# Designs tried in a protein design run: peptides against a protein of PDB entry 6FBK. Part 19

Target 1, 90 residues: chain A of PDB entry 6FBK
Amino acid sequence: EDTGVRVELAEEDHGRKSTIALRLWVEDPKKLKGKPKDNGAIEFTFDLEKETPDEVAQEMIESGFFHESDVKIVAKSIRDRVALIQWRRE

## One batch from the design tools (peptide; aimed at target 1 G40 M60)

Design b2_p21_1_s1 (made by RFdiffusion4, then SolubleMPNN; from b2_p21_1, 9 letters changed)
Fold by OpenDDE base, seed 2:
Formats: structure tokens, sequence, C-alpha cells
Structure b2_p21_1_s1 (fold): chain B 90 residues (1-90), chain A 21 residues (1-21)
């Protein structure tokens, strides 16, 4: 599903460490219900062993980067990228 | 290509700290 939110690796993944750097940005704002805070990218660390996409998305919402109605969209975007990264590691 | 990074977030004491670039 095209959520309109893009999430990519901000670094090369060697498949060794649990913490990775991700980059998130809005590619198609029409897919969002609310208006995002900025038009740039957010670069953030993500611990593959300890963190969940839903909680990370919630933190971004609480910080005002996205409207609360878009939390699931943001979470799904992160989840899909994380899953892909994990699949490639195996 | 990705847009410019405007924010960076890292964990500090279990919570994200967002820094404007």
Amino acid sequence: as target 1 above (90 residues)
Amino acid sequence: SPPPVLWRAERVDGKYVFTRV
C-alpha cells in the first residue's frame, strides 16, 4: 500500500547492529488526513530489537510532526520498511 | 531523491530528542 510516506535507510545496513538510521518524509501529502509539520525529512534512529513502529509514530505525533489522525499511516510506513530490512538480513 | 533533512532524532533516556538541522 502506498501510504504517501516514504521511509528509507539513511545508512548502509551491514546486518550487524540492532540500531539503524532511517529517513522519513512525505512523498504524497494528499494521502494524509492532516498537514505535516514540515516538508523536509526526519532522520531518526530505530532499534530493531526494542522499538515498535507504532510507538515511534506516536512520539512523532506528540512532537507535532504529524496529525494524530495519521499515526497509523506513519506507523505502517515505518513497519513496512523495517520488515523489509529484517527480511533482507535473513 | 529525498528532500533535505530538517530534523534529527535520537534516543535520550528512552525518549526521542528532536534537533532542528
Scores: peptide ipSAE 0.774, ipTM 0.954, DockQ to the pose 0.799
OpenDDE base, seeds 1, 3, 4, 5: peptide ipSAE 0.772, 0.774, 0.772, 0.773; ipTM 0.953, 0.953, 0.953, 0.953

Design b2_p21_1_s2 (made by RFdiffusion4, then SolubleMPNN; from b2_p21_1, 9 letters changed)
Fold by OpenDDE base, seed 3:
Structure b2_p21_1_s2 (fold): chain B 90 residues (1-90), chain A 21 residues (1-21)
Amino acid sequence: as target 1 above (90 residues)
Amino acid sequence: SPPPVLYRATRVDGKYVFTRV
């Protein structure tokens, strides 16, 4: 599903670190209910072993990057990318 | 291509700290 939010690796993944750098940005704002804070990318660290997409998304919401109504959309975007990364590591 | 990075977030004491680039 196209969430309108893109999440990509900000670095090459050699499958050795539990923490990775990701970049997230809005590609299609029409798919969001609220208006994002800014039109740019957020680069963030994500611990593949300890963190969850939902918690990360919530923190972004609390920081004002997205409207609360879009938390699940953001979380899904992160989850999908994380899953792909983990699949590639296997 | 991705847009410019405007914010960076890193874990500090269990919480994300967002810094404007």
Scores: peptide ipSAE 0.778, ipTM 0.953, DockQ to the pose 0.825
OpenDDE base, seeds 1, 2, 4, 5: peptide ipSAE 0.776, 0.777, 0.776, 0.776; ipTM 0.953, 0.953, 0.952, 0.952

Design b2_p21_1_s4 (made by RFdiffusion4, then SolubleMPNN; from b2_p21_1, 10 letters changed)
Fold by OpenDDE base, seed 2:
Structure b2_p21_1_s4 (fold): chain B 90 residues (1-90), chain A 21 residues (1-21)
Amino acid sequence: as target 1 above (90 residues)
Amino acid sequence: APPPVLWRAERVDGKYVFTRV
């Protein structure tokens, strides 16, 4: 599913660390219900063992980066990328 | 090409701290 939100690795993944750097940005703003805070990318750390896409997305919403109505879209985008990363590690 | 990174977030005491680049 194309959420309109892009999430990519911000670093090379060697499959050793539980914490990785991700980069998130809006690729297709018309897919979102609200207006994102900025038009740039957000680079953030994500702990594959301790964090969840939903919690991370919620923190971004609380910080004003996305409208509350788009929390699930943001979470899904992160989840999809994280899943791919984990599948490649296994 | 991806847009410029405008924000960086890291965990500090369990919460994200967002820093403007």
Scores: peptide ipSAE 0.770, ipTM 0.951, DockQ to the pose 0.802
OpenDDE base, seeds 1, 3, 4, 5: peptide ipSAE 0.769, 0.769, 0.767, 0.768; ipTM 0.951, 0.951, 0.950, 0.951

Design b2_p21_2 (made by RFdiffusion4)
Pose (drawn by RFdiffusion4):
Structure b2_p21_2 (pose): chain A 83 residues (1-30, 38-90), chain P 21 residues (1-21)
Amino acid sequence: EDTGVRVELAEEDHGRKSTIALRLWVEDPKDNGAIEFTFDLEKETPDEVAQEMIESGFFHESDVKIVAKSIRDRVALIQWRRE
Amino acid sequence: MKLLREVTNKGRTFKVYEKPE
């Protein structure tokens, strides 16, 4: 399927960086803006950041697994492109 | 993009910008 939550890199992916800057926004919901944040690949969890975005007033409380996966896919996409 | 606001939660900072086209 599709999530409709776009998560992309914020800074050029340099490799061997344990923390990456990401940008998240929504195009299909099935603040209305972009959310920039940092993510630690070896430590932080997509679910953890999703909950923070919940506790920060971006999405509904039960909409956490959906946003967590959208971030997770980007983290996965960046590491696969990192071979 | 224009910065609209910033939000801090558990030491983390979320920067909120205008929606990209």

Design b2_p21_2_s1 (made by RFdiffusion4, then SolubleMPNN; from b2_p21_2, 12 letters changed)
Fold by OpenDDE base, seed 3:
Structure b2_p21_2_s1 (fold): chain B 90 residues (1-90), chain A 21 residues (1-21)
Amino acid sequence: as target 1 above (90 residues)
Amino acid sequence: LELLFERVVNGKTFRVFEAPP
């Protein structure tokens, strides 16, 4: 489904470390609470062993990137990409 | 991508970029 948010690897994944770099693209600027005004991207690390999509999404909300109502959409986008990455590692 | 700013929340760094339309 089109959530208006897409998550991709910000680096090549060799499956060697538990931490990966992700890039979250916001295709719907209405979902952005502050900067940027137009389309934006947020890069961050994700620890496959220690972090959860919900917690990271909540951190983004707390930082003011998104509205609270979009936390589940953001979390789902991260979760879906993380799951795909983990499946590819198997 | 143009880097706009960085923000640290709970020890986690987020790098924000402006993406092309």
Scores: peptide ipSAE 0.751, ipTM 0.937, DockQ to the pose 0.819
OpenDDE base, seeds 1, 2, 4, 5: peptide ipSAE 0.723, 0.710, 0.713, 0.718; ipTM 0.926, 0.922, 0.923, 0.927

Design b2_p21_2_s3 (made by RFdiffusion4, then SolubleMPNN; from b2_p21_2, 10 letters changed)
Fold by OpenDDE base, seed 3:
Structure b2_p21_2_s3 (fold): chain B 90 residues (1-90), chain A 21 residues (1-21)
Amino acid sequence: as target 1 above (90 residues)
Amino acid sequence: LKLLKKRTVRGKTFTVFEKPP
């Protein structure tokens, strides 16, 4: 499903590291319940072995990027991209 | 990429860049 939130690799993935750099931004704000304060691309690292999309999404909420009501949609967008990356690594 | 801001929470840093047109 289209979450309205896009997540892409911020670097080329060679499948060597457990940590990857991701970039996340809103493509369709109508898909969100709240109104994001920022309109930029958020870059962050993601440890494929230690972190979870839900935890990272919560951290984004606490950072003030998104409304708490959108934590699940943000987490889903991260999860979907991470899953794709992991599938491609196999 | 133009850096707009950085925020850190519980040791995790989020760097915000301007989106390309």
Scores: peptide ipSAE 0.795, ipTM 0.949, DockQ to the pose 0.931
OpenDDE base, seeds 1, 2, 4, 5: peptide ipSAE 0.793, 0.794, 0.793, 0.793; ipTM 0.948, 0.948, 0.948, 0.948

Design b2_p21_3 (made by RFdiffusion4)
Pose (drawn by RFdiffusion4):
Structure b2_p21_3 (pose): chain A 83 residues (1-30, 38-90), chain P 21 residues (1-21)
Amino acid sequence: EDTGVRVELAEEDHGRKSTIALRLWVEDPKDNGAIEFTFDLEKETPDEVAQEMIESGFFHESDVKIVAKSIRDRVALIQWRRE
Amino acid sequence: SWHTREVHTEKRTFTVKTPVE
């Protein structure tokens, strides 16, 4: 399927960087803006950041697993491109 | 143009950018 939540890199992916800057926004919901944040790959969880975005007023409380996966896919996509 | 604001939590800062209407 599709999530409709786009999560992309914010800064050039340099490799061997334990923290990465990401940008998240929504195009299909099936603040209306972009959300930039940092993510620690070896420590932080996509579900943890998703909940913070919940507790910060971006999405609904039960919309957490959806946003958590959208971030997770980008983290996965960055590490696969990292081989 | 963009409206830029920040949301601070105990662990992190979210930078939010929304289009100017």

Design b2_p21_3_s1 (made by RFdiffusion4, then SolubleMPNN; from b2_p21_3, 8 letters changed)
Fold by OpenDDE base, seed 2:
Order: C-alpha cells, then structure tokens, then sequence
Structure b2_p21_3_s1 (fold): chain B 90 residues (1-90), chain A 21 residues (1-21)
C-alpha cells in the first residue's frame, strides 16, 4: 500500500547493530489527512529490538511534524520499511 | 542546498533537512 510517505535507510546497514538510521519524507501529501509542517526529510534512529513504529510516529506528531490524524499512516510507513530491513538481515 | 535543524525528544533527535527556497 502506498502511504504517500517514504522511508529509507539513511546509512548502510551492516546488520551488526539493533539501531538503524532512517530517513522519512512525504512524496504524496494528498494521501495525508493533515498538512505536514515541512516538506523536508526527517532523519532519526530506530532500535529494532526496543522500539515500535507507533511510538516513533507518536513522537513525530508530538513534535509537530504531522497531524494527529495521520499517526497511523506514518507508523505504517516506518513499519513497512523496518520489516523489509529485518527480512534482508535474514 | 539544504537547511539542517534538530528537534529533540526525550528518546531521540530528529534531524530535519529542508530545501532552501
């Protein structure tokens, strides 16, 4: 499913750490219910063992990056990328 | 070019790269 939000690795993943660096940005704002504050890319770390996409999405909303109504869209975009990264580590 | 800024939470730092307009 195309969420309109893109998430990619911000660094090469050697599969050694539980923490990865991600980059997130909006490709199709029409898929969002609200209007994001910025049109830039957001870079952040994500702990594959300790954190959840929902938690990070909530942090982004609380920080003002996205509207509260879009938390699930943001969380899904992170979840989908994280799943791909974990599958590639196998 | 880009303008780089940071937003910090209790758990992490979000680094934001915005295109210069």
Amino acid sequence: as target 1 above (90 residues)
Amino acid sequence: GFIVSEVKTEKRTFTVRRPVE
Scores: peptide ipSAE 0.770, ipTM 0.939, DockQ to the pose 0.905
OpenDDE base, seeds 1, 3, 4, 5: peptide ipSAE 0.770, 0.770, 0.769, 0.769; ipTM 0.939, 0.940, 0.939, 0.939

Design b2_p21_3_s2 (made by RFdiffusion4, then SolubleMPNN; from b2_p21_3, 8 letters changed)
Fold by OpenDDE base, seed 3:
Structure b2_p21_3_s2 (fold): chain B 90 residues (1-90), chain A 21 residues (1-21)
Amino acid sequence: as target 1 above (90 residues)
Amino acid sequence: GYIVSEVETEKRTFTVRRPVE
């Protein structure tokens, strides 16, 4: 499912660290219920062993990046990318 | 060009790159 939110690695992943750098941005704002804070890209770290996409998405909402109604779509976009990264590491 | 800003939370730092308009 296309969430309209893109998440990519912000750095090359050598599969050595549990923490990765991600970049997230809105590709199709029509897929979101609310209006994002801005049209920029957000870069952040993610711990593959300790953190969850839902928690990070909630953190973004609390920081004002997205409307609360879009927490699940943001979480899904992160989850989908993280899953691909983990599968690639195997 | 871009404008770079940071938002810090208790858990991490979010670096935001906004296009110059």
Scores: peptide ipSAE 0.767, ipTM 0.938, DockQ to the pose 0.881
OpenDDE base, seeds 1, 2, 4, 5: peptide ipSAE 0.766, 0.766, 0.766, 0.766; ipTM 0.938, 0.938, 0.938, 0.938

Design b2_p21_3_s3 (made by RFdiffusion4, then SolubleMPNN; from b2_p21_3, 8 letters changed)
Fold by OpenDDE base, seed 5:
Structure b2_p21_3_s3 (fold): chain B 90 residues (1-90), chain A 21 residues (1-21)
Amino acid sequence: as target 1 above (90 residues)
Amino acid sequence: GFEVSEVVTEKRTFTVRRPVE
């Protein structure tokens, strides 16, 4: 399902380390319950072995990027991209 | 162009790139 939130690799993944760089932005704001405070792309690292999409999404909420009601949508967006990256690494 | 800023947490740094109007 299209979450309205797009997540892509910010750097090429050579599959050598557990940490990857991601870029996240809102492509369709109508899919979100709240309104993000600004229109921009967020770049961040993600540890495939130690971190979860839910934890990072919650961190973004606490940082004020998204409304608390959208934590699951943001988490799903990250999870879906991470899954694709993991499958590609196999 | 873009405006670049950072939001730092105890876990990581979020780099934000916003379109300049």
Scores: peptide ipSAE 0.772, ipTM 0.937, DockQ to the pose 0.945
OpenDDE base, seeds 1, 2, 3, 4: peptide ipSAE 0.771, 0.771, 0.771, 0.771; ipTM 0.937, 0.937, 0.937, 0.937

Design b2_p21_3_s4 (made by RFdiffusion4, then SolubleMPNN; from b2_p21_3, 8 letters changed)
Fold by OpenDDE base, seed 3:
Structure b2_p21_3_s4 (fold): chain B 90 residues (1-90), chain A 21 residues (1-21)
Amino acid sequence: as target 1 above (90 residues)
Amino acid sequence: GFLVSEVVTEKRTFTVRRPVE
């Protein structure tokens, strides 16, 4: 399902580290219940072994990037990309 | 051009790149 939130690798993944760099931004704000703080791209690290999309999404909410009502859709966007990256590593 | 800012949490740094409006 199209979440309206896009997540991509911010760097080339050679499959050597558990930590990856991601870039996240809103492509379709209509898919979100709340209004994002801004229209920027957010870059951040993600540890494939230690962290979860839900925790990182919640961290973004607490940082004011998204409304609390959109935590799950943001988490799903991260999860979907992470799953794809992990699939490519196998 | 872009404006770059950072939001720092206990776990990581979020680097935000916004287009200049």
Scores: peptide ipSAE 0.775, ipTM 0.940, DockQ to the pose 0.902
OpenDDE base, seeds 1, 2, 4, 5: peptide ipSAE 0.773, 0.774, 0.774, 0.773; ipTM 0.940, 0.940, 0.940, 0.940

Design b2_p21_4 (made by RFdiffusion4)
Pose (drawn by RFdiffusion4):
Structure b2_p21_4 (pose): chain A 83 residues (1-30, 38-90), chain P 21 residues (1-21)
Amino acid sequence: EDTGVRVELAEEDHGRKSTIALRLWVEDPKDNGAIEFTFDLEKETPDEVAQEMIESGFFHESDVKIVAKSIRDRVALIQWRRE
Amino acid sequence: DLTHDDLPHIKLDLEELREEK
């Protein structure tokens, strides 16, 4: 399927960086803006950041698994492109 | 399709939110 939540890199991916900057926004919901944050690949969880975005007033409380996966896919996409 | 530049930008500091908690 599709999530409709786009999560992309914020800074050029340099490799061997344990922390990456990401940008998240929504195009299909099936603040209305972009959300920039940092993510630690070896430590932080997509579910953890999703909940913070919940507790920060971006999405609904039960909409956490959906946003967590959208971040997770980007983290996965960055590491697969990292071979 | 929209890009992040087409939208208002919000910087979210997770470390700051965790320290406040």

Design b2_p21_4_s1 (made by RFdiffusion4, then SolubleMPNN; from b2_p21_4, 7 letters changed)
Fold by OpenDDE base, seed 2:
Structure b2_p21_4_s1 (fold): chain B 90 residues (1-90), chain A 21 residues (1-21)
Amino acid sequence: as target 1 above (90 residues)
Amino acid sequence: SLTPDDLPKIKLDLEAIRKKK
C-alpha cells in the first residue's frame, strides 16, 4: 500500500548493528488525513530489537510532526521499511 | 513528489522511547 510516506535508510546497512539510521518524509500529503506541520526529512535511529514502529510513530505525533489521525499511516511506513531491511539481512 | 535532497533535515531524538524499553 502506498501510504504517501517514504522511509529509507539514512546510512549504509551492513547488517552488523541492531540500530539503523532512517529518514522519513512525506511524498504525497494528500494521503494523510491531517496536515504535517513540517515538510522536512526526519532522521532518526531505530533499534530493531527494542523499538516498535507504532511507538516511534507516536513519538513523532507527540513531537508535533504529524496529527494523531495519521499515526497508523506513519507506523505502517516505518514497519514496511524495517521489514524490508530485516528481510535483506536474512 | 519530493526527494530527501530537496528537504531540510530534521534530527529526532527518540531516547524517551528507548528508555521505556
Scores: peptide ipSAE 0.409, ipTM 0.822, DockQ to the pose 0.575
OpenDDE base, seeds 1, 3, 4, 5: peptide ipSAE 0.394, 0.408, 0.388, 0.397; ipTM 0.812, 0.827, 0.809, 0.819

Design b2_p21_4_s2 (made by RFdiffusion4, then SolubleMPNN; from b2_p21_4, 8 letters changed)
Fold by OpenDDE base, seed 1:
Structure b2_p21_4_s2 (fold): chain B 90 residues (1-90), chain A 21 residues (1-21)
Amino acid sequence: as target 1 above (90 residues)
Amino acid sequence: SLTPEDLPLFKLDLEKIRKEK
């Protein structure tokens, strides 16, 4: 599913750290139910062992980056990218 | 399509989440 939200590595991943730097941005705002306050790329460090996509998405909502109605689509975008990264590590 | 190079960059600190666990 194309969420309209892109998530990419903000650093080279050598598979040695439990944390990864990610960058998230809206590629197609029409895919979102709400309208983000600011149009920008969000950079964050994701701990593969401690954080969940849902928690991170919720924090983005609380920080005002997205409307609460889009928490699931944002979480999915993060989850999908994280899964790909983990698969490449194996 | 939009690329991150064309957008302002925001830093999100997730330390808040970690402290709540």
Scores: peptide ipSAE 0.622, ipTM 0.870, DockQ to the pose 0.674
OpenDDE base, seeds 2, 3, 4, 5: peptide ipSAE 0.620, 0.617, 0.620, 0.615; ipTM 0.867, 0.867, 0.868, 0.866

Design b2_p21_4_s3 (made by RFdiffusion4, then SolubleMPNN; from b2_p21_4, 7 letters changed)
Fold by OpenDDE base, seed 3:
Structure b2_p21_4_s3 (fold): chain B 90 residues (1-90), chain A 21 residues (1-21)
Amino acid sequence: as target 1 above (90 residues)
Amino acid sequence: SLTPDDLPLYRLDLEKLRAEK
């Protein structure tokens, strides 16, 4: 499903590291319930062994990037991208 | 739609945030 939030690799993935660089941004703000404070791209390192989409999304909310009501949609966007990356690695 | 090239870039240090909790 189109969450309106886009997540892409910020680097080429060779499947060698347990960490991946991701970039997340709002592509369609109408899909969000709240209004993001800033309209920017967030770059972050996601550790496939330690991080969870929900926890990362929560950190983004606590950092003020998104409204708390959008934590699940943000988490889903991250989860979907991470899953895709993991599937490609296999 | 927008692309990251047209947006300001923020670096989120998750490790730092996690350590602060």
Scores: peptide ipSAE 0.518, ipTM 0.845, DockQ to the pose 0.834
OpenDDE base, seeds 1, 2, 4, 5: peptide ipSAE 0.510, 0.525, 0.516, 0.512; ipTM 0.837, 0.846, 0.842, 0.843; seed 2 fails the geometry check

Design b2_p21_4_s4 (made by RFdiffusion4, then SolubleMPNN; from b2_p21_4, 10 letters changed)
Fold by OpenDDE base, seed 1:
Structure b2_p21_4_s4 (fold): chain B 90 residues (1-90), chain A 21 residues (1-21)
Amino acid sequence: as target 1 above (90 residues)
Amino acid sequence: SLTPEDLPLFKFDRKALREKK
């Protein structure tokens, strides 16, 4: 499913550490229920072993990046990219 | 399509957020 939200690696992944840097941005704002306050790329770290996409998405809402109604679509975007990264590591 | 280079960059300090909770 195309969430309208893109998540990409902000660094090269050599598969050596559990923490990675990601960038997230809105490619199609019409896919979101709310309107983000700012249209920018959010750079953040993610621990592949300890953290979940849903927790990170909730933190982004708390920080005001997205409307609360879009928490699940943001989480899905992160989940899909994280899964791809993990599959490539195997 | 838009890429990160085309957009303002926001560095999200998640650790700081957790410490404030």
Scores: peptide ipSAE 0.639, ipTM 0.882, DockQ to the pose 0.910
OpenDDE base, seeds 2, 3, 4, 5: peptide ipSAE 0.639, 0.634, 0.637, 0.633; ipTM 0.882, 0.882, 0.881, 0.881

Design b2_p21_5 (made by RFdiffusion4)
Pose (drawn by RFdiffusion4):
Structure b2_p21_5 (pose): chain A 83 residues (1-30, 38-90), chain P 21 residues (1-21)
Amino acid sequence: EDTGVRVELAEEDHGRKSTIALRLWVEDPKDNGAIEFTFDLEKETPDEVAQEMIESGFFHESDVKIVAKSIRDRVALIQWRRE
Amino acid sequence: KLKTKILKVHGEEFKEELEEE
């Protein structure tokens, strides 16, 4: 399927960086803006950031697993491109 | 839990620029 929540890199991926800057926004909901944040790959969880975005007023409380996966896919996509 | 660092919340115009890229 599709999530409709786009999550992309914010800064050039340099490798061997334990923290990455990401940008998240929504195009299909099935603030209306972009959200830029940092993510620690070895420590932080996509679910943790998703909940913070919940407790910060971006999405609904039960919309957490959806946003957590969208971030997770990007983290996965960055690490696969990192071989 | 670790604190999530949110750098910036950008407006709709910036969002539209990202969509164009």

Design b2_p21_5_s1 (made by RFdiffusion4, then SolubleMPNN; from b2_p21_5, 9 letters changed)
Fold by OpenDDE base, seed 4:
Structure b2_p21_5_s1 (fold): chain B 90 residues (1-90), chain A 21 residues (1-21)
Amino acid sequence: as target 1 above (90 residues)
Amino acid sequence: KLKVKINRVLGPEEKEKLLLE
């Protein structure tokens, strides 16, 4: 399902590191409950072994990037991209 | 539990330029 939140690699993935640089932004704000005030992008490091999409999303909410009601949709967006990356590594 | 490391926050215009590359 289209979450309205897009997550992409911010760097080439050679499959050598457990950490990856990701870029996240809102593509369709209508999919979110919150109202983004600035439609920029967030670049962040994600540890494939130690972090989970849910925890990362929660921390983004706590940092003020998203409304709390959107934590699950943000987490799903990250999860979906991470899954694709991991599938490509195999 | 690992704390999320935010590397960069791009504004809308900068984001647009980057995505157009």
Scores: peptide ipSAE 0.524, ipTM 0.866, DockQ to the pose 0.741
OpenDDE base, seeds 1, 2, 3, 5: peptide ipSAE 0.523, 0.515, 0.513, 0.506; ipTM 0.865, 0.864, 0.863, 0.861

Design b2_p21_5_s2 (made by RFdiffusion4, then SolubleMPNN; from b2_p21_5, 9 letters changed)
Fold by OpenDDE base, seed 5:
Structure b2_p21_5_s2 (fold): chain B 90 residues (1-90), chain A 21 residues (1-21)
Amino acid sequence: as target 1 above (90 residues)
Amino acid sequence: MLKVEIKKVLDEEEKEELLKE
């Protein structure tokens, strides 16, 4: 399912470290229930071993980037990208 | 809850550059 939220690597991944840089932005705002604060892209680090998409999404909500009603869709977008990265590393 | 490092919020112009092939 296309969440309307895009997550991409902000760096080249050589599969050598657990922390990666990601960028996240909204491509289709119609798929969100609320209105995001900004129309730009968020760049952040993600620890593949320690952090979870749900907790990262919640932090973004608390930071005011997205409406609380969209925590699940934001988490899913992160989860899907992280899963692909982990799969590629196998 | 684990904290993440939010490094930067890119503006619309920077975002558009990222969308280019």
Scores: peptide ipSAE 0.181, ipTM 0.685, DockQ to the pose 0.857
OpenDDE base, seeds 1, 2, 3, 4: peptide ipSAE 0.052, 0.148, 0.106, 0.075; ipTM 0.642, 0.681, 0.669, 0.645

Design b2_p21_5_s3 (made by RFdiffusion4, then SolubleMPNN; from b2_p21_5, 9 letters changed)
Fold by OpenDDE base, seed 5:
Structure b2_p21_5_s3 (fold): chain B 90 residues (1-90), chain A 21 residues (1-21)
Amino acid sequence: as target 1 above (90 residues)
Amino acid sequence: MLKVKIKRVLGREEKERLREE
């Protein structure tokens, strides 16, 4: 499913630590709050053991990066990438 | 809810460069 949100690893994953660096960017500028020139992509850490995509997405909304109505789209994009990373670690 | 640590926010030009690499 194409959500219009892309999430990738911002660093090489050696599968050794629970915290990973991710990069998130949005293809649809309407999904970003503020000016796109200054909000091209978001780099953030994600703890595979402690954090959930839903909670991380909610924090991003509260921080002003996205609209409340897009929380599930952002969460899905993070979830899909995290699932792939976890699959590759096994 | 755990607080998200935002490392940095990239501009559009940086995003485009990273997408092409």
Scores: peptide ipSAE 0.268, ipTM 0.755, DockQ to the pose 0.788
OpenDDE base, seeds 1, 2, 3, 4: peptide ipSAE 0.263, 0.226, 0.255, 0.224; ipTM 0.750, 0.777, 0.749, 0.780

Design b2_p21_6 (made by RFdiffusion4)
Pose (drawn by RFdiffusion4):
Structure b2_p21_6 (pose): chain A 83 residues (1-30, 38-90), chain P 21 residues (1-21)
Amino acid sequence: EDTGVRVELAEEDHGRKSTIALRLWVEDPKDNGAIEFTFDLEKETPDEVAQEMIESGFFHESDVKIVAKSIRDRVALIQWRRE
Amino acid sequence: SKREFKVHNEEELEEFKEEYD
C-alpha cells in the first residue's frame, strides 16, 4: 500500500553519522506544513518520534503507528542506500 | 533531552516538494 506521509533527508547523507536530519509532511491523509527533526539511528525509534509528533499537535493520538512507519521506511531506505 | 521540531510553512513545503520530486 501507501502511507501518504513523505519523509525525506534534510541534510546531505554523509554516512557514518549516527544522527540524521529528516523532513516529514503529508500529501494524502487517507499545521499543513513540513516538519524537520533529527533522528538517531542506533538509539531513537520511529515510534518514539511519532508519539512526540503526536504529543506536539501534528497528528491524532491513534495515528501514531502510521507516522512511525513512514519515518521507519525512510530510516530503512537510508540504511539500504547505505548498503 | 527534549526534541525540537522545526516547522516550515506552505511556501517552504512547496520548495521541498520540488526538490524531492

Design b2_p21_6_s1 (made by RFdiffusion4, then SolubleMPNN; from b2_p21_6, 9 letters changed)
Fold by OpenDDE base, seed 3:
Parts: C-alpha cells; sequence; structure tokens
Structure b2_p21_6_s1 (fold): chain B 90 residues (1-90), chain A 21 residues (1-21)
C-alpha cells in the first residue's frame, strides 16, 4: 500500500547495531488528511529493539510535523521500512 | 525527553534523492 510517505535509511546498515538512522518525507500529500509542514525531510534515529513506529509517529505529531489525524499513516510508513530492514538482516 | 529530529530543506532532499535512485 502506497502511504504517500517515504522512509529510507540515512546510513548504510551493516546489521551490527540495533539503532539505525532514517529519513522520512512526503511524496504524495494527497494521501494525508492534514497539511504537513513544508519541509524537505525529517532525519531521526530508531532503536529496532526498544522503539515502535507508533511511538515515533506520535512524537512527530507532538513536534508539529504532521496533523494528529495522520499519525497512523506515518506510523505505517515507518513500520514498512523497518520491516524491510529487519528482513534484510536475516 | 523529547526526541531529536533533524530537518532537511527541499533542496537538500532533492540532492539526496539522487542517491536513492
Amino acid sequence: as target 1 above (90 residues)
Amino acid sequence: MKRKFIVLDKEELEKLKEEYS
């Protein structure tokens, strides 16, 4: 499913640590209910063992990057990328 | 504690997108 939100690795993943750097940006704003900030991308770290996509998405809302109505679509975009990264590590 | 988010502008992103192609 195309969420309209893209998430990519901000660094090479060698599978050696649980913390990774990610970049998130909007490619299709029509998929969002609210209007996100007019930014290029958001870069952040994510702990594969301790954190969840939903928690990070909530923190993005609190920081004002997205409208609260879009928390689930943002969380899904992060979840999908994290799943791919974990699958590649196996 | 509040999570640290690094904000990149549109120009920076467009340059980086070429690396993901």
Scores: peptide ipSAE 0.716, ipTM 0.928, DockQ to the pose 0.805
OpenDDE base, seeds 1, 2, 4, 5: peptide ipSAE 0.716, 0.715, 0.715, 0.715; ipTM 0.928, 0.928, 0.927, 0.928

Design b2_p21_6_s2 (made by RFdiffusion4, then SolubleMPNN; from b2_p21_6, 10 letters changed)
Fold by OpenDDE base, seed 3:
Structure b2_p21_6_s2 (fold): chain B 90 residues (1-90), chain A 21 residues (1-21)
Amino acid sequence: as target 1 above (90 residues)
Amino acid sequence: MKRKFIVLDEEELKKLREEYE
C-alpha cells in the first residue's frame, strides 16, 4: 500500500549495528489527513532492536511534524522500510 | 528526553530525492 510517505536510509547500511539513520518525507500529501508543517525531510536514528515504528511516529506527532490523525500512516511507512532493511540483512 | 530530529528544507530534499529516482 502506497502511504504517500517515503522512508529511506540516510546512510549506507553495512548490517553491523542495531541503530540506523533514516530519512522520511512526504511524496503525496493527498494521502494524509493533515497538512504537514514542513515540506522537507526528517532524519532520525532508529534502533532495530529496541524501538518501534509506532513509537517514532508518535514522537513525530508530538514534535508537530504531522497531524495526530496520521500517526498510523507514518508508522506504517517506517515499518515497511524497516522490514525491508531487516530482510536485506538476513 | 525528546527524540532528536534533523530537519532538511525542501531544496535540500529536492537534491536528495533526485538521487533516489
Scores: peptide ipSAE 0.504, ipTM 0.830, DockQ to the pose 0.835
OpenDDE base, seeds 1, 2, 4, 5: peptide ipSAE 0.500, 0.501, 0.491, 0.500; ipTM 0.828, 0.829, 0.823, 0.828

